# Designs tried in a protein design run: peptides against a protein of PDB entry 4Y8H. Part 40

Target 1, 196 residues: chain A of PDB entry 4Y8H
Amino acid sequence: TSIMAVTFKDGVILGADSRTTTGAYIANRVTDKLTRVHDKIWCCRSGSAADTQAIADIVQYHLELYTSQYGTPSTETAASVFKELCYENKDNLTAGIIVAGYDDKNKGEVYTIPLGGSVHKLPYAIAGSGSTFIYGYCDKNFRENMSKEETVDFIKHSLSQAIKWDGSSGGVIRMVVLTAAGVERLIFYPDEYEQL

## One batch from the design tools (peptide; made by RFdiffusion4, then SolubleMPNN)

Design b2_p16_5_s2 (from b2_p16_5 with A1S A2T A3M)
Fold by OpenDDE base, seed 4:
Structure b2_p16_5_s2 (fold): chain B 196 residues (1-196), chain A 16 residues (1-16)
Amino acid sequence: as target 1 above (196 residues)
Amino acid sequence: STMAALAAAEAAVAAA
């Protein structure tokens, strides 16, 4: 698995490969590695697919409840809920989760939740088995306040590199763009990204 | 446990 989320000028973009190795998938999900927990709060999931899906479903439920009572939750709130669930289930949860969201006040935000259930706010985050191969590339090429197009290219190139080196990553590259304008889903196929 | 995690999550949401 190779997953990442990147803040940019107008919001945040989540990206993931699509290769599956273990775990059951929820049939009605468009992309299980990129999972919606609120309108403009999503997560990237690695590790046990079934377990992290259950966590995400719980988060989604709580955020829906939160919304009905208090209005739209912040991305930080969502990350906090993920953190607690991951921490309390750490013995049975092999999970690297990246939480990303957009709101008008905070703009795009990214929170990474590695194994163990800590939480870290970052301008961008990478995780999954493929991420180990692209730390250098990402560090060299990431810039704050990129355009949407620059950010899409950055993620596409980064995940392409991860896929090249990680046997557990592959398939299509999926992205979700979260901005004031809404939610946009992107997909890129091997014939395209392998040429990068 | 999952149950404990749910309780913690609910508390976190309420406190946020």
Scores: peptide ipSAE 0.020, ipTM 0.626, DockQ to the pose 0.030
Fold by OpenDDE base, seed 3:
Structure b2_p16_5_s2 (fold): chain B 196 residues (1-196), chain A 16 residues (1-16)
Amino acid sequence: as target 1 above (196 residues)
Amino acid sequence: STMAALAAAEAAVAAA
């Protein structure tokens, strides 16, 4: 698995490969590694598909309850819920989760929740088995306040490199763009990104 | 456990 989320000028973009190598689960989403928990709050999931899907489902439920009582939750609030669930289930989870969201006040935000259930706010985050191969590339090429197009290219190139070296990553590259304008889903195929 | 995590999450949301 190779997953990442990147803040940019107008919001945040989540990206993921599509290869699944372990576990069995019923996928009911177009993007199974990019999961909606609120209109403009999504997460990237690695590790156990079944376990992280259960966590995401619980978070979605809690954010719906939150919305009914307090209004739209912040991305930070969503990350806090993820953190608690991941911490309480740390003995069973083999995955990290990246939480990303957009709102008008805070703009795009990214929170990474590695194994153990800590939470870290970052301008961008990478995770999954493929991430180890692209820490250097991402550090060198990431810039704050990129355009949408620059950010798409950054994610595409980053995940392409991860897929190149990680046997557990591959398939299509999926992205979700969260901005004031709404939610946009993108897909890129091997014939496209392998040439980069 | 999942139930414990759910309870903790409920408490966190209420305190947020």
Scores: peptide ipSAE 0.020, ipTM 0.628, DockQ to the pose 0.030
Fold by OpenDDE base, seed 2:
Order: C-alpha cells, then structure tokens, then sequence
Structure b2_p16_5_s2 (fold): chain B 196 residues (1-196), chain A 16 residues (1-16)
C-alpha cells in the first residue's frame, strides 16, 4: 500500500494505490483505501483493512452525530476521534491512517496517525509499505501552496515511485480532491504513471 | 475493544 495526503493552495488531495494483497479484506466501499467520514473529511487507510474499516465506520457515525448537534466538525476533531480509536486499539492495529479535510476556516489540513495512536499535523503525509521508498523524493519535491494541477502531479509522481519499488503497491492511482468547490475523484492508470 | 474506544473518542471530542 502507498497512501498520501497533500495540502495545497485551495485545499487538500488524498491519494492511494489500489492493490490489495491482504487475506482478510472487506470491501464495502467504492474506494477501498480512500474513505469518506464526512462530506469534506476523508482518510487514507493502510494495514488491516477490516480493522481500519471498523474504525472509519465508527468515526463516520460519530461525526454524523456531532453534525446533528454542533454543525460541521473540523478536520482536527475528526483526527482526534481517529487518534483515540487507534490508541485504544493499538494492540490489535497494524495500520497507519492519514486524515485529511477541508473547511473554509482552516482550509486543507492533514493529520497522520501512525502505529501507537499518536497524531501529527503536517503539510503533507505519506504512509503504507510503499512510503518508505519515497520519503526522500517527497521531501525534495513537495512545496507549500501548490496549485491543484501541481499537487496532482506531485502525488502521481510520488505514488508512481512507491509502486515501482513496493510489490504490495500497484494498480490504479486514485485521488480525492477536497476544496471549497466540493469533492472530486480522480483516477490514473498504469500505462500513464509507469512512464513518469 | 471498539466499544471502549468509542467511549474514549466521545470524551476526547467533548474536550476538544
């Protein structure tokens, strides 16, 4: 798995490969590694698909209840819920989760929740087995306040590099763009990104 | 358990 989320000028973009090699995989969503927990709050999931899906379902439910009482939750609130669930289940989790969201007040935000259930706010985050191969590339090429197109290209190139080295990554590259304009889903195929 | 985690998460949200 290779997953990442990147803040940019107008919001945030989540990206993921689509290869699934896990034995215990539950597919109950259209996009497996990019999961909606609120209109403009999404997460990237690695590790145990079943466990992280359960967590995401709980978060989604909680955020729906939150919305009914207090209005739209912040991305930070969503990250806090994820953090607590991951921390309380840390002995059974083998997953990293990236939470990303957009709102008009805070714009695009990214929170990474590695093993152990800590939470870190970052301008961008990478995770999954493929991420180990692209820390250097991402550090070299990331820039703050990129355009949408620049950010799409950055994610595409980054995940392409991860896929080249990680046998557990591959397939299509999926992205979700979160901005004031709404939610946009993108897909890129091997014939395109393998040539980068 | 997930149930205990949910309770903890609810408390965390209230504190946030």
Amino acid sequence: as target 1 above (196 residues)
Amino acid sequence: STMAALAAAEAAVAAA
Scores: peptide ipSAE 0.019, ipTM 0.624, DockQ to the pose 0.030
Fold by OpenDDE base, seed 5:
Parts: C-alpha cells; sequence; structure tokens
Structure b2_p16_5_s2 (fold): chain B 196 residues (1-196), chain A 16 residues (1-16)
C-alpha cells in the first residue's frame, strides 16, 4: 500500500494505490483505501484492513452524532477520535492512518497517525509499505500552497515511484480532492503513471 | 479493548 495526503492552496488531496494483497475484509461493503468519515473529512488507511475499516465506521458514526448536536466537526476533532481508537487498540492494530479534511476556517489539514496512536499535524503525510521509497522524493518536491494541478502531479509522481519499488502497491491511483467547491474523485491508470 | 477505545473516543468528541 502507498497512501498520502497533501495540503495545497485551495484545500487538501488524498491519494492511494489500489492493490490488495490481504484476503480478509469486512464483507458488507467494498473496501477502499480512501474512506469518507464526514462530507469533507476523509482518511487513508494502510495495514490491518478489516480493523481500520471498523475504526473508520466508528469514527463516522461519532462524527454524525457530533454533527447533529454541535454542527460540522473540525478535521482536528476527527483526528483526535482516530487517535484515541488507534492508541487503545495499538497492541492489535498494525496501521498507518492519515486523516485529511477541509473547512472554511482551517482550510486543508492533514494529520498522520502512525503505529502507536500518536498524532502529528503536517503539511503533507505519506504512509504504507511503499512510503519508505518516496520520503526523499517527497521532501525534494513538495511545496506549500501549490495549485490543484501541481498537487495532483506531485501525488501522481510520488505514488508512481512508490509503486515501481513496492510489490505491495500497484493498480490504479485514486485521489479525492477536498475544497470549498466540494468533493472531487480522480483516477489514473497504469498506462498513464508508469510513463512518468 | 474495542469498548474501552469507543469510550475514549466518545470522551474526545465531547471535549472537542
Amino acid sequence: as target 1 above (196 residues)
Amino acid sequence: STMAALAAAEAAVAAA
């Protein structure tokens, strides 16, 4: 798995490969590495696929309950809920979760929750087995306040490199764009990104 | 446990 989320001028973009090597998942829905927990709060999930699905479901439920009582939660609030669940289950959870969201006050935000259940706010985050291959590339090429197009290209190139080296990554590259304008889903196929 | 984690998450939401 290779996952990442990147803040940019107008919001945040989440990206993921689509290769699945694990056979056990929650069967009542289609598994997706990019998972909605609120209208403009999403997460990237790696490792313990079934366990992280359950965590995301719990988070989604609590954010819906929160919304009915207090209005739209912040991305930070969502990240804190993820953090608590991951920390309390750290002995049974092998997961890297990235929480990303957009709101008018805070704009695009990214929170990474590595194994152990700590939480870190960052301009961008990478995780999954493929991430080890692209730390250097991302460090050299990331810039703050990029355009949407620049950010899409950055993610596409980054994940393409991860896929080249990580046998557990591959397939299509999926992205979710979160801005004031709404939610946009993108997909890029091997014939496109393998040429980069 | 999952139940303990759920309780902690609920507390986090309430404190947000």
Scores: peptide ipSAE 0.020, ipTM 0.636, DockQ to the pose 0.030

Design b2_p16_5_s3 (from b2_p16_5, 7 letters changed)
Fold by OpenDDE base, seed 4:
Structure b2_p16_5_s3 (fold): chain B 196 residues (1-196), chain A 16 residues (1-16)
Amino acid sequence: as target 1 above (196 residues)
Amino acid sequence: SVLEELRAAERAVAAA
């Protein structure tokens, strides 16, 4: 798995590969690792697919309840719910989750929740087995307040490199763009990103 | 550093 979320001038973009492995073989080439928990709050998930899906479902439920009582939650609130669930289940959970969202007050925000259930607010975050191969690339190429197009290219190149070296990453690159204008879904195929 | 901690944590996480 290779996942990341990147704040930019107009909001935030989440990105992920789509390969899922089990045992000694590729089980699924098109797994969706980008998960909506609220209209403009999404997450990237790595680790146990079943466990992280369950957590995301619980978060979505909590945020729906929150919305009905208090209005739209902040990205920080969503991250806090994730953090609590991951921390409370840390002994039985193999999970790396990146929470990203947009609202008019806070703009694009990224929170990373690594194994153990800590939470860290960052301008961008990477996670998954493939992320180990691209820390250097991301550090060299990330810039704050990039344009949408620059950010898409940054994520596409980053994940392409991760996929190149990580046997557990591959398939398509999916992105979700969160801005004031709404939610946009992007997809890039191997014939494109392998040439980068 | 936070970055080092994150790197260590992610290396420990097996991804599907």
Scores: peptide ipSAE 0.017, ipTM 0.438, DockQ to the pose 0.202
Fold by OpenDDE base, seed 3:
Structure b2_p16_5_s3 (fold): chain B 196 residues (1-196), chain A 16 residues (1-16)
Amino acid sequence: as target 1 above (196 residues)
Amino acid sequence: SVLEELRAAERAVAAA
């Protein structure tokens, strides 16, 4: 798995590969690792698909309740709920989650919740087994306040590199763009990103 | 460092 989220001038973009593996087999070429927990709050999930899905479902439920009582939650609130669930279940949970969201007050924000259930607010985050191969690339090439197009390219190139080196990453590259304008889903196929 | 912690943690996560 290779996942990342990047703040940029107009919001935040989440990105993920789509490969899932079971044992020695590539079980699924196309899996959605980008999960909605609120209109403009999403997460990237790595680790146990079932466990992280359950956590995301619980978070979504809590955010729905929150919304009914208090209005739209902040990205920080969502990250806090994720953090609590991951921390309380850390002994039985293999999960790395990146929470990203947009709101008019805070703009795009990224929170990473690595294995163990800590939480870190960052301008961008990478995670998954493929992330180890692209820390250097991302550090060199990330810039604050990029345009949408620059950010899409940054994520595409980063994940492409991760996929090249990580046998557990591959398939399509999916992105979710969160801005004031709304939510946009993007998809890029191997024929395109392998040529980068 | 935070980055080192993150790197170590992410490498430990299985890619399912």
Scores: peptide ipSAE 0.015, ipTM 0.417, DockQ to the pose 0.216
Fold by OpenDDE base, seed 5:
Structure b2_p16_5_s3 (fold): chain B 196 residues (1-196), chain A 16 residues (1-16)
Amino acid sequence: as target 1 above (196 residues)
Amino acid sequence: SVLEELRAAERAVAAA
C-alpha cells in the first residue's frame, strides 16, 4: 500500500494505489483505499482492509450523529475519533490511517495516525509499505500552497515512485480533491504514471 | 522530522 494526503492552496488532496495481495499473489488490482467519513472529510487506509473499514464505519456514524446535533464537524474532530479507536485497539490492530478534510474556517488539513495510535497534524503525510521509498522524494519536492495541478502532479509522481519499488503497491492511482467547490474523484492508469 | 520517525513503523503497515 502507498497512501498520502497533501494540503494545497485551495484545500487538500488524498491519493492511494489500488493493489491488494494475499500472500504472494495479487488478489485485487482496483481496491479503493480512500474512504468518505463525511462530505468533505475522508481518510486513506493501510493495514487490514476489514479492520480499517470497520473503524471508518464507526467514525462515519459518530460524525453523522455529531452533524445532526451540532452541525458539520471539523477535521480535527474526525481525527480525534480515529485516534481514540486506533489507540484503544492498538494491541490488536494493524492500521495506518491518514485523515484529511476541508472546511471554510480551517481550509485543508491532514492528520496522520500511525500504528501506535498517536495523531500528528502535518502539511502532508505519507503511509503504507510503499511510503518508505519516497520519504526523500516527498521531502525534496513538497511545497506549501501549491496549485491543484502542481499537487496532483506531486502525488502522481510520488505514488508512481512508491509503486515502482514496492511490490505490495500498484494498480491505479486514485485521488480525491476536497475544496470549497466540492469533491472531485480522479483516477490515473499505469500507462500514464509508469513513464514519469 | 515527524515523518522520518514514522518510517520504520509505516513499512510494516500495508493493506496489500
Scores: peptide ipSAE 0.020, ipTM 0.398, DockQ to the pose 0.208
Fold by OpenDDE base, seed 2:
Structure b2_p16_5_s3 (fold): chain B 196 residues (1-196), chain A 16 residues (1-16)
Amino acid sequence: as target 1 above (196 residues)
Amino acid sequence: SVLEELRAAERAVAAA
């Protein structure tokens, strides 16, 4: 798995590959690792697909209840719910989760929740088995307040490199763009990103 | 650093 989320001038973009593997390397090419928990709050998931899906479902439920009582939750609130669930279940979970969201007050925000259930607010985050190969590239090439197009290219190039070196990553590159204008889904296929 | 801790943590996460 290779996942990342990047804040930019107008909001935040989440990105992920789509390959999943088992212990015997049974691959699924089309897994969706970008999961909606609220209209403009999404997450990237790595680790146990079933366990992280359950966590995301619980978070979505809590945020729906929150909305009915207090209005639209902040991205920080969503990250806090993820953090609590991951921490309390850390002995039975292998999960790396990136939470990203947009609202008019805070703009685009990214929170990373690594194994163990800590939470860190960052301008961008990477995770998954493929992330090991792209820490240097991302650190060198990330810039704050990029345009949408620059950010899409940054994520595409980053994940392309991760997929190139990580046998557990591959398939399509999916992205979700969160801005004041709404939610946009993007997809890029191997014939495009393998040539970068 | 936080990034170093994250790198170590991610290496322990199962591939998906």
Scores: peptide ipSAE 0.022, ipTM 0.393, DockQ to the pose 0.212

Design b2_p16_5_s4 (from b2_p16_5, 6 letters changed)
Fold by OpenDDE base, seed 2:
Parts: structure tokens; C-alpha cells; sequence
Structure b2_p16_5_s4 (fold): chain B 196 residues (1-196), chain A 16 residues (1-16)
């Protein structure tokens, strides 16, 4: 798996490869590794598919309940719910989760939740087995407040490199763009990203 | 984000 989320001028973009294995995983309507927990709060999931699906389902439920009582939750609130669930289950959980969201007040935000259930707010985050191959590339090429197009290119190039070296990553590159304008889904195929 | 949101989220997790 190769997953990442990147804040940019107008919001945040989540990206993921699509290589999956057979098992007890129920694919969602859009993509396996980019999961909606609220209108403009999404997550990237790595590790145990079944376990992270369960966590995401619980988060989605609580955010829906939260919305009915208090209004739209912040991205930080969503990350907090993920963090608590991951921490309480850390002994039996193989999961790396990146939470990303957009709202008018805080704009795009990214929170990474590695094994152990800690939470870290970052301008961008990478995770999954493929991420080990692209820490250097991402550090060298990331810039704050990029345009949408620059950010899409950054993610595309980053994940392309991860897929190139990580046997557990591959397939299509999927992205979800979260901005004031709404939610946009993107897809890029091997024929184009392998040439980068 | 607010302290209220975080507290509410933590309570919700505890009840899950």
C-alpha cells in the first residue's frame, strides 16, 4: 500500500494506490483505500483491511451522530475519534491511517495516526509499505500552498515512485480532492504514471 | 477545532 494526503492552497488531496489482496474486505463505492467518514472528511487506510474498515465505520457513525447534535465536526475532531479507537486497540491492530479534511475555518488539514495510536498534524503525510521508498522524494519536492494542479502532480509522481519499488503497491492511482467547491474524485492509470 | 468538539468526540468514543 502507498497512501498520502497533502494540504494545498485551496484544501487537501488524498491519494492511494489500488492494489488489494483477496480476503474479508468489502470495497466501497469509490475506492478501497480512500474512505469517507464525513462529507469533506476522508481517510487513507493501510494495514488490516477488516480492522480499518471497522474503525472507519465507527468513526463515520459517531461523526453523523455528532453532526445531529453539534453541527459539522472539524477534521481535528475526526482525527481524535480515530486516535482513540486506534490507541484502545493498539495491541491487536495493524493500521496506519491518515485523516484529511476541509472546512472553511481551518481549510485543508492532515493528521497521521501510525501504529500505537498517536496523532500528528502535518502539512502532508505518507504511509503504507510504499512510503518507505518516497520519504526522500516527498521531502525534496513538497511545497506549501501549491495549486491544485501542482498538488495532483506531486501526489502522482510520489505514488508512481512508491509503486515502482513496492511490490505491495500498484494498480491505479486514486485521488480525492476536498475544497470549498466540493469533493472531486480522480483516477490515473498505469500507462500514464509509469512513464513519469 | 475547539475543546468542546474534542471532548464530545472522546465521550462518543468511550460509549462506542
Amino acid sequence: as target 1 above (196 residues)
Amino acid sequence: STALELAAAERAVALA
Scores: peptide ipSAE 0.036, ipTM 0.708, DockQ to the pose 0.029
Fold by OpenDDE base, seed 3:
Structure b2_p16_5_s4 (fold): chain B 196 residues (1-196), chain A 16 residues (1-16)
Amino acid sequence: as target 1 above (196 residues)
Amino acid sequence: STALELAAAERAVALA
């Protein structure tokens, strides 16, 4: 798995590969690791698909309840709910989750929740087995306040590099762009990103 | 934890 989320000038973009493995076997070439928990709050998931899906479902429910009472929740609130669930269940849960969202007040925000259930707010985050190969690349090439196009390119190149070296990553690259304008879904296929 | 420890944890989670 290779997942990441990147804040940029107009919001935030989440990105993920789509490979799912069982041991050394590629069980599914295309899986969706980008999950909506609110209109403009999404997450990237790594680890147990079933467990992280359950967590995301619970978060989505809480955020819907929150919305009914208080209005649209902040990304920080969403991250807090994820954090609590992951921390309280850390003994029985394998999960690496990146939470990203956009709102008019805070713009794009990224929170990473690694194994153990800590939470870290960052301008961008990477996770998954493929992330180990691209820490240096990302640190060198990330810039704050990039354009949408620059950010898409950054994520595409980063995940391409991760996939290149991580046997547990592959398939398509999916992205979700969260801005004031709305939600945009992108997809890039191997024939494109392998040439980068 | 260190950055390397975090990366290792992320890898372990991803492989689970």
Scores: peptide ipSAE 0.017, ipTM 0.528, DockQ to the pose 0.274
Fold by OpenDDE base, seed 5:
Structure b2_p16_5_s4 (fold): chain B 196 residues (1-196), chain A 16 residues (1-16)
Amino acid sequence: as target 1 above (196 residues)
Amino acid sequence: STALELAAAERAVALA
């Protein structure tokens, strides 16, 4: 798996490959790796598909309950819920989760939650088995406040490189764009990204 | 506020 989320001028973009080696699971709106927990709060998931799906379902439920009582939750709130669940289950959980969201006050935000259940706010995050191959590339090429097009290109190139070297990554590259304008879904096929 | 949101979220998780 190769997953990432990148803040940019107008919001945040989540990206993931589509290769899976697990058994049957419940299909998500976009992919099992890009999962909606609120209108403009999504997550990238790596590790145990079943376990991380269960966590995301619990988060979604709590955010729906929160919304009915208090209004739209912040991305930080969503990340906090993920953190609590991951930390309390860390001894029995194989999970790497990136939480990303957009709202008018905070704009695009990214929070990464590694295996230990800690939480880290970052301008961009990468995770999954493929991420080990692209830390250098991402550090060199990431810039703050990129345009949508620049950010899409950055993610596409990054994940393409991860897929080249990680046998557990491949298939299509899927993205979810979160901005004031709404939610946009993108897909890129091997014939395109393999040539980068 | 963010602080209130975090507190509410943590309570929700604890009650789950």
Scores: peptide ipSAE 0.031, ipTM 0.698, DockQ to the pose 0.028
Fold by OpenDDE base, seed 4:
Structure b2_p16_5_s4 (fold): chain B 196 residues (1-196), chain A 16 residues (1-16)
Amino acid sequence: as target 1 above (196 residues)
Amino acid sequence: STALELAAAERAVALA
């Protein structure tokens, strides 16, 4: 798995590969690792698919309940709910989650929740087995306040490099763009990104 | 945790 979320000038973009493995074998070429928990709050998931899906479902429920009582939740609130669930279940949970969202007040925000259930706010985050191969690349190439196009290219190149070296990553690259304008879904295929 | 520790944890989670 290779997942990441990147803040940029107009909001935030989440990106993920789509390969799922069982043991040493590819079990699924196309897996959705980008999950909506609110209109403009999404997450990237790694680890146990069943467990992280359950957590995301619970978070989505809590955020809908929150909305009915208090209005649209902040990305920080969403991250806090994730953190509590991951921390409370850390002894029986293998999960790496990146939370990303957009609102008019805070713009694009990224929170990473690694194994153990801590939470860290960052300008961008990477996770999954493929992330180990691209820490250096991302550090050297990330810039704050990039354009949408620059950010898409950054994520595409980053995940392409991760996929190149990580046997547990591959398939298509999916992205979700969160801005004031709304939600946009992107997809890129191997024939394109393998040549980068 | 260090960057290396975080990376190792992320890899472990991803492979589980």
Scores: peptide ipSAE 0.018, ipTM 0.523, DockQ to the pose 0.275

Design b2_p16_6_s1 (from b2_p16_6, 6 letters changed)
Fold by OpenDDE base, seed 1:
Structure b2_p16_6_s1 (fold): chain B 196 residues (1-196), chain A 16 residues (1-16)
Amino acid sequence: as target 1 above (196 residues)
Amino acid sequence: AEQTLGDPSRLSFHGK
């Protein structure tokens, strides 16, 4: 898995590969690792597919309840719900989650929740088995307040490099763009990103 | 076997 979320001038973009594994084998499945928990709050998932899906489902439910009572939750609120679930169940979970969202007040925000259930707010985050290969690239190439196009290219190049070196990453690169304008889904296929 | 989405222990903490 190679996942990341990047704040930019107009919001935040989440990105992920689509490869899954079953035991020691690459599973013949294209999995969406970008999961919606609210209209403009999404997460990237790594670790156990079942565990992370269960967590995301619970968070989605909590945020729906929150919305019905108090209005649209902030990204920080969503991250707090993730944190509580991951921390309280840390002994029984294999979950690494990046939470990303957009709202008009806070703009794009990224929170990373590693194993153990801590939470860290960052301008961008990378995770998954492929992330180890792109720390240097991301550090060198990330800039604050990039354009949408620059950010898409940054994520595409980053994940392409991760996929190149990580046997547990591959398939399509999916992105979700969260801005004031709405939600946009992007997809890039191997024939394109392998040439980068 | 359980389906996995990679190793969740690998994270970046870049502070830029």
Scores: peptide ipSAE 0.243, ipTM 0.780, DockQ to the pose 0.541
Fold by OpenDDE base, seed 5:
Order: C-alpha cells, then sequence, then structure tokens
Structure b2_p16_6_s1 (fold): chain B 196 residues (1-196), chain A 16 residues (1-16)
C-alpha cells in the first residue's frame, strides 16, 4: 500500500494505490483505500483491510450522529474519533490511517495516525509499505500552497515511485479532491503513471 | 486468509 494526503491552496487531496494482498499473495482485486466518513472528511487506509474498514464505519456513524446534533464536524473532531479507536485498541489492531478534510474555517487539514494510535497534524502525510521509498522524494518536492494541478502531479509522481519499488503497491492511483467547490474523484492507470 | 493493505512481511511491525 502507498497512501498520502496533501494540503494545498484550495483544500486537500488524498491519494492511494489499489493493490490488495491475501497472505503472501497479491490478490486480483482493485481495492478502494480512500474511504468517506463525512461529505468532506475522508481517510486513507493501510494495514488490515477488515480492521481499517471497521474503524472507518464506526467513525462515520459517530460523525453522522454529531452532524444531526451539532452540525458539520471539523476534521480535527474526526481525527480525534479515529485516535480514540486506534489507541484504545492498539494491541488488537493493525491500522495506519491518514485523515484529511476540508471546511471553510480551517481549509484543508491532514492528520496521520500510525500504528499505536498517536496523532500528528501535518501539511502532508505519507503511509503504507510503499511510503518508505518516497520520504526523500516527498520532502524535496512538497511545497505549501500548491495549485490543484501541481498537487495532483506531486501525488501522482510520489505514488508512482512508491509503486515502482514496493511489490505490495500497484494497480490504479485514485485521488479525492476536497475543496469549497465540492468533492472530485480522479483515477490514473498504469500506462500513464509508469512512464513518469 | 485476511486481506492486507500493504507489505504482509512488514505490517506486523510498521502497520504499513
Amino acid sequence: as target 1 above (196 residues)
Amino acid sequence: AEQTLGDPSRLSFHGK
């Protein structure tokens, strides 16, 4: 798995590969590792497919309840719910989560929750087995307040490099763009990103 | 077997 979320001028973009493994085998399945927990709050998932899906489902429920009582939750609130679940169950979970969201007050925000359940607010985050290969690349190429197009290119190039080196990453690259204008879904295929 | 999102040889240690 190679996943990331990047704040930019107009909001935040989440990105992920789609490869899934079963035991030691690469499964012939295209998995969506970008999961909606609220209209403009999404997460990237790594680790156990079952564990991370269960966590995301619980968070979505809590945010729906929150919305009915108090209105739209902040990204920080969503990250707090993820944190409580991941930290309190850290001995029984294999989960790496990146939470990203947009609202008019805070704009785009990214929170990373690695194994163990700590929370880190960052301008951008990378995770998954493929992320180990692109820390240097991302550090050198990330800039604050990029355009949408620059950010899409940054994520595409980063994940392409991760996929190149990580046998557990591959398939399509999916992105979700969160801005004031709404939610946009993007997809890029190997014939395009392998040439980068 | 359980489906995994990442390198199965490293997930137990790194959650990736």
Scores: peptide ipSAE 0.251, ipTM 0.734, DockQ to the pose 0.388; fails the geometry check
Fold by OpenDDE base, seed 3:
Structure b2_p16_6_s1 (fold): chain B 196 residues (1-196), chain A 16 residues (1-16)
Amino acid sequence: as target 1 above (196 residues)
Amino acid sequence: AEQTLGDPSRLSFHGK
């Protein structure tokens, strides 16, 4: 898995590969690792498919309940719910999650929750088995307040490099763009990103 | 038999 979320001028973009592993084998299965927990709060998932799906489902429920009582939750609130679940169950979970969201007050925000259930707010985050191959590239090429197009290109190039070296990453690159204008899903296929 | 998203033995996190 190669996942990342990047704040930019107008909000935040999440990105992920789609390769799934089953047991000791790389499955010929495509998984959507970008999961909605609220209208403009999404997460990137790595680790156990079942564990991360269960966590995301619980978070989604809590955020729906929150919304009904208090209005739209902040990204920080969502990250806190993820953190509590991951920390309280750290001995029984294999979950690495990046939470990203947009709201008018805070704009785009990114929170990374590694194994163990700590939470870290960052301008951008990378995670998954493929992330180890792109630390240097991301640190060199990330800039604050990029345009949408620049950010899409940054994520596309970053994940392309991660996929190139990580056997557990591949398939399509999916992105979710969260801005004041709404939610936009993007998809890029191997024939496109492998040439980068 | 469990589905995994990436290699769970090599999960890493990084940010600026």
Scores: peptide ipSAE 0.309, ipTM 0.766, DockQ to the pose 0.864; fails the geometry check
Fold by OpenDDE base, seed 2:
Structure b2_p16_6_s1 (fold): chain B 196 residues (1-196), chain A 16 residues (1-16)
Amino acid sequence: as target 1 above (196 residues)
Amino acid sequence: AEQTLGDPSRLSFHGK
């Protein structure tokens, strides 16, 4: 898996590869690792497919309940719910989560939640087995307040490089763009990103 | 069978 989320001028973009494995076998080529937990709060999933799906479902439920009582939750609130679930169940779960969201007050925000259930707010985050291959590339190429197009290109190039080196990553590159204008899903195929 | 989405232990904390 190679996943990332990047804040930019107008909000935040999440990105992911789509490969799922069972041991040494590729089980699914087009898995969707970008999961909605609220209208403009999404997450990137790594680890156990079942565990991370269950966590995301629980968070979505809690955020729906929160909305009915208090209004739209912040991205920080969503990250806190993820953190509590991951920390309290760390002995039985294999989950690495990146939470990203947009609201008018805080704009785009990114929170990373590694194994163990800590939470870290960052301008951008990368995770998964493929992330180890792109630390340097991302550090050199990330800039604050990029345009949408610059950010899409940054994520596309980063994940392309991760996929080249990580046998557990591949398939399509999916993105979700969160801004004041709404939610946009993007998809890029191997024939395009392998040429970068 | 168990399906895995890569290694969740590998993260980057780099940012500007």
Scores: peptide ipSAE 0.260, ipTM 0.725, DockQ to the pose 0.595

